# Peptides against a protein of PDB entry 7RZF, part 94

Target 1, 358 residues: chain A of PDB entry 7RZF
Amino acid sequence: PFQEEHLKQLYKIVPIKDIRNLYVTFPIPDLQKYYKSNPGHYLGHLIGHEGPGSLLSELKSKGWVNTLVGGQKEGARGFMFFIINVDLTEEGLLHVEDIILHMFQYIQKLRAEGPQEWVFQECKDLNAVAFRFKDKERPRGYTSKIAGILHYYPLEEVLTAEYLLEEFRPDLIEMVLDKLRPENVRVAIVSKSFEGKTDRTEEWYGTQYKQEAIPDEVIKKWQNADLNGKFKLPTKNEFIPTNFEILPLEKEATPYPALIKDTAMSKLWFKQDDKFFLPKACLNFEFFSPFAYVDPLHCNMAYLYLELLKDSLNEYAYAAELAGLSYDLQNTIYGMYLSVKGYNDKQPILLKKIIEKM
Target 2, 358 residues: chain A of PDB entry 7RZF as posed
Amino acid sequence: PFQEEHLKQLYKIVPIKDIRNLYVTFPIPDLQKYYKSNPGHYLGHLIGHEGPGSLLSELKSKGWVNTLVGGQKEGARGFMFFIINVDLTEEGLLHVEDIILHMFQYIQKLRAEGPQEWVFQELKDLNAVAFRFKDKERPRGYTSKIAGILHYYPLEEVLTAEYLLEEFRPDLIEMVLDKLRPENVRVAIVSKSFEGKTDRTEEWYGTQYKQEAIPDEVIKKWQNADLNGKFKLPTKNEFIPTNFEILPLEKEATPYPALIKDTAMSKLWFKQDDKFFLPKANLNFEFFSPFAYVDPLHSNMAYLYLELLKDSLNEYAYAAELAGLSYDLQNTIYGMYLSVKGYNDKQPILLKKIIEKM

## One batch from the design tools (peptide; made by RFdiffusion4, then SolubleMPNN)

Design b2_p14_2_s4 (from b2_p14_2, 9 letters changed)
Fold by OpenDDE base, seed 2:
Structure b2_p14_2_s4 (fold): chain B 358 residues (1-358), chain A 14 residues (1-14)
Amino acid sequence: as target 1 above (358 residues)
Amino acid sequence: EAVLYDGKGNVHYY
């Protein structure tokens, strides 16, 4: 385990590739025995959230970060790490201290709100869906993976242990949150801008780096992270499927789409799934407008309209994606194309949200 | 293996 001397360290690392990354890592207890509650997944879900009031949303709004991931990593025997990793912009590289301050402000928000059973339930439901409808893995890779995890899980649970949450343990969530403190931090910044500014070389890969102690003033600044009013817990994800019923194949089902509605204003084709037998659907809409492509001005207005529409839907895009739903909006020479795909149960909710923004 | 979750629930292994 890392001793106190290994904490509050900053590593400046020169990459081979032109990448800018920040790794904020915290030593935590070994959570492997708590796989049924998986408090690291709960925290990773919230810290890695991309919706309104999330850490990523705020950091993106400032132009400092492109992507953010959070979660647990295996360490050596008897300990793990919790890691927050971000892809930095050029501007973000100049604001690393402020980025980390925002991380601690978000963590402070999680402490103030306390563990939420509904968030655990969403994680449980999402993981159950992922387990039930996971794609077939290559047998060799799958067998190797299973062989590896047999060391960690009972034989009867080895297939489900990584997916199925069973126990809400707010005490364990609070325990992990208590380890996510500035006094327990290790920071790594990866950038080519450190070339020629390093004094050490990593033994295994020859990676050039510099190690520095984080100043006590900076640690204190992070310890005094207040509640930032911009940070909020996510709202309940309304797109999580709960109904997985597959309707029986119709007796007159055709191998091609059948015209089921024909009016002056609309035509509707339907094809039942006869191949995959999944609780999924594809809704495709083509909207026709004589004005959409009549001249360059109208074409540009139609383009701008769709870009604005897509932007207005960003608040739902992440929650929909988590729930296995997606949408696509495209300009056509005849007007507009809309596609909604994924689990059929909550597609009407997403479609309604899209139409309300149109 | 590090199981890092992006907001999308993708598992990133480091």
Scores: peptide ipSAE 0.027, ipTM 0.726, DockQ to the pose 0.517
Fold by OpenDDE base, seed 1:
Structure b2_p14_2_s4 (fold): chain B 358 residues (1-358), chain A 14 residues (1-14)
Amino acid sequence: as target 1 above (358 residues)
Amino acid sequence: EAVLYDGKGNVHYY
């Protein structure tokens, strides 16, 4: 485990690739034995959330961060890390202290709200869906993975241990959250801008870096992180499927899409799944407008319309994606194309949201 | 292996 002398450190690292990354790392206890509650997953889900009121949404709004990931990492024997990693913009590289302040403001919001059983239940449900409908992995890779996991989990649970949550443990969530403090932080900034400004070389890979102590004033600033009113817990994910019923194959099922509705204003084709037998559907809509491609102005207006529509749907896109739903919107020479794919149960909800924004 | 979760639940291994 890191001693106090290894905490509150800033590492400036020169990458081989032209990348800008920030790693905010916290030493935490080994959580392996708590896999049934997985408090690190709970916190990673919230910290890594991309919806309205999330940490990422705020950092993106400022133009400082492109992507954010959070979660636990295995360390050496007897300890783990909790890591928040962001892809930095050029501007974000200049605002690392403020980015980290926002991280601590979000963490403070999580402390103020306390552990939420409904959030745990959503994680449980999402993981159960992922387990039940997991794609077939390559046997060799899967066997090797399972062999590695056998060192950590009982044989009877080895297949389910990474997915199935069983226990809501608010005490463990609070315990991990209590380790996510400025006094326990290790910061690494990865950027080519540090080339020629480093004084150390890593022994194994020859990576050039500089190590600096984080000033006490900066640590205090982060310790005094207030509640930022822009940060909110996510809303309940309405797209999580609950019905997985597979309808029996109709006797008249055709191997190709059949025309089931033909009107002056619409044609509808349907094909039942006869191959995969999954509770999934693909909805494809082609909208025709004589104005979509009549001239360059209308073409650009149609393009702008779809871009604005996509932007207006961003609030749902992440929650839908978490729940195994996706949508696509494209301009066509005849109008627009809409596709909705994934679990069939909540597709009508997503489709309704799209139509309401149109 | 670091199991970093993107908001999408994708596991990024570093």
Scores: peptide ipSAE 0.027, ipTM 0.732, DockQ to the pose 0.520
Fold by OpenDDE base, seed 5:
Structure b2_p14_2_s4 (fold): chain B 358 residues (1-358), chain A 14 residues (1-14)
Amino acid sequence: as target 1 above (358 residues)
Amino acid sequence: EAVLYDGKGNVHYY
């Protein structure tokens, strides 16, 4: 466990690779025993959320951050860390203090809203889907993993413990949130810009770094983080599948796509899955336009149209991805291509949203 | 091994 002398510290680290990263780390209690509620996952889900009103959305809008991840990390025995890690832009490297301020503003928003049972339920449902439809792992790797986690979970739960949430524990969520404070922070900035400005070398890897105390004025600034009106909790994820029924193979099922609709304006091919038997579908649409490639102007207009369409769909992209749905939009020489893939249950919802934006 | 959760629930090992 870190003593007070290890808190409120800034580490400037020189990487081998040309990367810019910010790590904001908080010591937290060991949450392993609370795996059935997993408050760290709840908080990681929200802090790492990429939808409208998220921390990442705001930091991206400012051009400071490319990616954000958040969650719990195992520490030494008896404690863990909660980490928020961001990939910094060149501009973001100049605004680290403000980035961290926004992190604390978002955390303050989470405190103000309080624990949400519906968010927990979404995490539970997503994890249940991930468990049910997880890919086959290599036996050796899987066995080694299971052997390792037997130290942490009852034998009867060892296969499910990492996935199946059972208990909503708002008290534990609040407990972890109470640890996410400026007085409990450790900051690491990773950038080549610190080359030649370090005074220490890490023993194991020879990593060059400088350690500094974060000024009390900066800590106080973060402690006084107010509610930023740009931050909002995510909306409910409409794409989470609930129906996993697999339809029986049709007697006339062909091993290749069959033409099931032929009209002047459309042709439709269908192939039932006869191999995987998963509640998944691939919808592929090719749109033909005589104007798509007539001249460079029309080609560029078609390109711009799809870029605008993609931008207009960004609000759904993350929620769809979380729910195991994906879409792709591409220009073709004949027009455009649309693909929707993943769990079949909510594909019509995603497809409708795409069409409404077209 | 650091288990970081992205907002996607993916575990990133650092």
Scores: peptide ipSAE 0.027, ipTM 0.730, DockQ to the pose 0.632
Fold by OpenDDE base, seed 3:
Structure b2_p14_2_s4 (fold): chain B 358 residues (1-358), chain A 14 residues (1-14)
Amino acid sequence: as target 1 above (358 residues)
Amino acid sequence: EAVLYDGKGNVHYY
């Protein structure tokens, strides 16, 4: 376990690759025994959320961060880490203290709202979907993985333990949140900008780094992180599939797309899945406009329209992706192309949202 | 192994 002397430390690390990363790390208890509730997953889901009012959305809006991930990491025996990792912009590298302040503001928001059973239920449902429709792994890799995790889980649960949530444990969520404090923080900044500014070399990999104590004033600033009104819990994910019924293959199913509707304004082709038998669909729409590519002005207007449309749909993009739905919008020389893919159950909801923004 | 989840549930191995 890290002693107090190892806490409140800043590491400036020189990478081999041209990367800019921030790692904010908290020592936490070993949560392995709590795999049925997985409080680290709950917190990772919220801290790593990319929707409106999320930590990432705010940090992106400031131009400081490109990506954010959060979750638990295994340590040595008897302890774990909770890590928040961000990809920094050049500007973000100058605002690391403020980025971390925002992290603590978001954590404070999570404390203020308390554990939400509906969020747990969404995590449970998402993980159940992931388990049910898990891709086939390479047998050798899978066997080795299972052999490794047999040390942690009962034999009866070894296949499900990493996926199936069973117990809502608000007490454990609060316990982990209580460890996510400035007094318990370790910060690592990875950037080539520290080249020639380091005084230590790591023994194993020869990584150049500098270690500094985080000033008490900075720790205090983070301890006094106020509620930031820009941070909000995510809305309920309306795209999570609940119906996985596979319709029987039609007797007249064609091996190729069949024209099932032909009108003056629309043609519709349909092909039933006869190979995979998954509760998934691919919806492809081609829109034709004689104006889309008539001249450079109209072409640029059509481009701008799609960029604005994509921007307006950004609020749904992440929630849809979490639920195994995706969409794509592209300009064509004839107009535009829309694709909606994934689990079929909630595709109509996503499609409706897209059409309402169009 | 650190299983860092992006909000999308992608596992980043570091």
Scores: peptide ipSAE 0.026, ipTM 0.722, DockQ to the pose 0.543

Design b2_p14_3_s1 (from b2_p14_3, 9 letters changed)
Fold by OpenDDE base, seed 1:
Structure b2_p14_3_s1 (fold): chain B 358 residues (1-358), chain A 14 residues (1-14)
Amino acid sequence: as target 1 above (358 residues)
Amino acid sequence: EERLVVVGPVKELK
């Protein structure tokens, strides 16, 4: 385990690839025994959230970060890490201290709000859906995975332990949050900009790096992180499916799509699922416009319209994706294509939001 | 999605 001397350290690392990454790492207790409550997953869900008022949303608005991942990572038996990892822009590489300040402001917001049972319930429901409708994996890979996790979970629970949440444990959430402090931080910045500025080489991979102590003034700045009014808890995810009813196969069901509506303005084709019997659907819409591809100007305007539409839908995209819904918008030579896929229960909600933005 | 690829120096736990 890391001792106090290993905390408050900054690592500047030279990558082989041209990448810019920030890793903010906190040593945490071993959470393996708490898999039924999974407090690290609860915190990872909130810290890694991409919706309005999230950490990522604020950091993206500043042009500093492209992507963010937050969560627990296994160390060795008896300890884990909580890691916040971001993909940095060139500008973000200049603002690492401010990025980390925003991380601590968000963590302070989580402390001020306290553990939320409804957030745990959403995580529980999402994981239960993911487990229940899990796709078949390649047998060799799946068997090897199961053999590995048998060391960590009871035999009776080995299939469910990575998915099914049972217990809301606010005490454990608070315990993990108490470890996410500036005094416990380890920072690694990965960038080619450190080439020729390193003084150490890692023994196994030959990775060049520099290790520095983080100044006490910087630690104190992070300790005094205020409540940033831009940070909010996510709203309830309206896309989480609750109905999984599978309608019986119609007696006249054809192996191919049947034309069920034909009008001057629309044609509708339908095929019932006769193979998978999943509570999922694929909705595909082709919109025809004689103006979409009439000249280069109209073509570029149709392209720009779709890019703006996609941007305006970003607020829903993440919540829909978490709930197993996806959409795709494409330009065609005839107009536009829209696809909505996933659990059929909440597809009408997502489709309505897309159409209201169009 | 939690895809943490931590590329960090592997300290041998001696």
Scores: peptide ipSAE 0.000, ipTM 0.331, DockQ to the pose 0.067
Fold by OpenDDE base, seed 4:
Structure b2_p14_3_s1 (fold): chain B 358 residues (1-358), chain A 14 residues (1-14)
Amino acid sequence: as target 1 above (358 residues)
Amino acid sequence: EERLVVVGPVKELK
């Protein structure tokens, strides 16, 4: 495990590929024994959230970060890490200290709000859905995975332990949050911009890096992270499916889509699932407009409209994706194509939101 | 993608 001398360190790393990444790492206790409550997953869900008021949303709004991942990572037996990883823009590479300040502001927001049982319940429900409707994996890969996780979980729970949450443990969430402090941080910045500016070489891969202590003034700046009023807890995920009823096959079910509605304004084809028997649907809409492709101007306007529409839907996209819903919007020579896929229970909610933005 | 975050020497992560 890392000792105090290994904390408050900055690593500047030269990658082989042209990538810009920031890793903010905290040593945490081994959470393996707490897999039924999984406090690291709870914190990873919030810190890694992409919705309005999230850490990522604010960092994206500043043009500093493209993607963010937060969560626990296994170290060795007896300790773990909590890691916040971001993909940096070129501008973000210049603002690493401020990015990390925003991370601590968000963590401070989580401390101020305290552990939320409803957030745990959403994680529990999402994981239960993911487990229940898990796709068939290739037997070889699956067997190898299961053989590996048998070292960590009881035999009786080996299939469920990575998914099923049982216990809300606010004490463990607070315990992990207490480790996410500036005094416990290890920072790694990965960028080609450090080429020729490093003084060390990693033994195994020959990776060039520089190690330096983070200045005490910077640590103090992060310790004094205020409550940034832009940060909010996510809203409840309305897209989490609760109804998994599979309707009986219709007596007149055809192997092909049947035309069930034909009007001057709409045609509707329907095919019931006769193969997979999943509580999922695929809704496909073709919108016809004689103006969408009449000339190059209208074509470009239709394209711009869809890009703006997609941007306006970003607030829902992440929450829908977490809940196993997806949408797609495309221009066609006839107008516009919309697809909504996933669990059928909450598809009407997502569809309504899309149509209201349109 | 399992982004292998090598934060320092892999030996120090043990």
Scores: peptide ipSAE 0.000, ipTM 0.302, DockQ to the pose 0.078
Fold by OpenDDE base, seed 2:
Structure b2_p14_3_s1 (fold): chain B 358 residues (1-358), chain A 14 residues (1-14)
Amino acid sequence: as target 1 above (358 residues)
Amino acid sequence: EERLVVVGPVKELK
């Protein structure tokens, strides 16, 4: 495990590829024995959240970060890491200290709110859905994976242990949060901008890097992170499916879509699933407009409209995606195409939100 | 010898 002398370190790393990344790493206790509560997953879900009031939302609004991932990572036996990783913009590379300040402000928000059982329940439900409807893996890869995880989990639970949450443990969430402090931080910045500014070479891969102590003034700045009023816990995810009923196949089910509605304004085709028997649907809509492609101006206006519509839907996109829902919006020569896919239970909610934004 | 822990890709919490 890292000793105190290994903490509060900054690494400037030269990549081979033109990438800009920030890694903020905290040593944490080995959480393997707590897999049934998985406090690191709880924290990763919140810190990595992309919705309104999230860490990513604020950092994106400043133009500093493109993507964010938060979560636990295995170390060696007896310790783990919690890592927050972001993809930096060029501007974000200039504001790394402020980005990390915002991370600590968000962590402070999590401490102030305390562990939320409803968030744990959402994680539990999402993971249960993911387990229940998991796609078939290639046998070779699956067997190798299972053989590996047999070292970590009881035989009876080896198939479920990576997915199924059982116990809400606020004490363990708080324990992990108490490790996510500036005095425990290790920072790595990956950028080509450090080329020719490094003094060390990594032994195994030849990666050029520089190691520096983080100044005590910077650590103190992060320790004094205030509550940023822009940060909020996510709202409950309304897209989490709860009904998984598969309707019986109709006796007269055709192998092709049947026309079930024909009006002057709309035609509706329906095909029941007769192959997969999943609680999922694909809703496809073609909207016709004589103006959509009449000339180059209208074509560009229709394009711009869809880009603005997509942007306006970003607030729902992440929550829907977490719940196994997706949508797609495209321009056609006839007008607009909309697709909504995933678990059928909550598709009407997503569809309604899309239509209300249109 | 301070081992540079190269943080490989954090598995996206999907």
Scores: peptide ipSAE 0.000, ipTM 0.309, DockQ to the pose 0.091
Fold by OpenDDE base, seed 5:
Structure b2_p14_3_s1 (fold): chain B 358 residues (1-358), chain A 14 residues (1-14)
Amino acid sequence: as target 1 above (358 residues)
Amino acid sequence: EERLVVVGPVKELK
């Protein structure tokens, strides 16, 4: 495990690829024994959330960050890490201290709100759905994976342990939150801008880096992170499926889409699933407009409209994706294409939101 | 004219 001398360290790393990344790492206790409550996953879900009032949403609004990943990472036996990783913009590379301040402001928000049982329940439901409808893996890879995880889980639970949450443990969530403090931080900044400014080389890969102590003034600034009023807990995810009923096959089910509605304004084709028997559907809409491709101006206007529509739907996209729903919007030479895919239970909700924004 | 196609799960939905 990292000792005190390894904490409050800044690493400036030169990548081979032109990438800009920030890693904010905290040593945490080994959470393996708490797999039934998985407090690291709870915190990863919130810190890594992309919805309104999230850490990512605020950092994106500043133009500093493109993507954010938060979660637990395996260390060695007896300890783990909690890592917040962001893809930095060029501007974000200049604001690393402020980005980390916002991280601690969000963590402070989580402390102030305390552990939320409803958030745990959403994680439980999402994981249960993921387990129940898990894809077939390649037998060789699957067997090797299962053999590996037998070292960590009881034999009876080896198939479920990575997915199924059983116990809400607010005490363990708080315990992990207590480790996410400025005094426990390790920061790594990855950028080509450090080329020629490093003094060390990593032994195995020859990666050039510089190690510096983070100034006490900076640590104190992060320790004094206040509540930022822009940060909010996510709203309840309305897209989580609850109905998984598979309707019986129609007696006259055709192997191809059948025309079930024909009007002057619309045609509707339907094909029931006769192969997979999953509680999923694909809704595909083609909208025809005589103006979509009349001239370059109309074509560009149709493009801009879809980009604005996608932007306006971004608030729902992440919550839908977490729940196994997706949408796609494309310009066509005839107009517009919309696809909605995933669990059929909540597709009408997502579709309604899309249509209301259109 | 609007065209709507409703299909069951495809391989990509797995």
Scores: peptide ipSAE 0.006, ipTM 0.396, DockQ to the pose 0.025

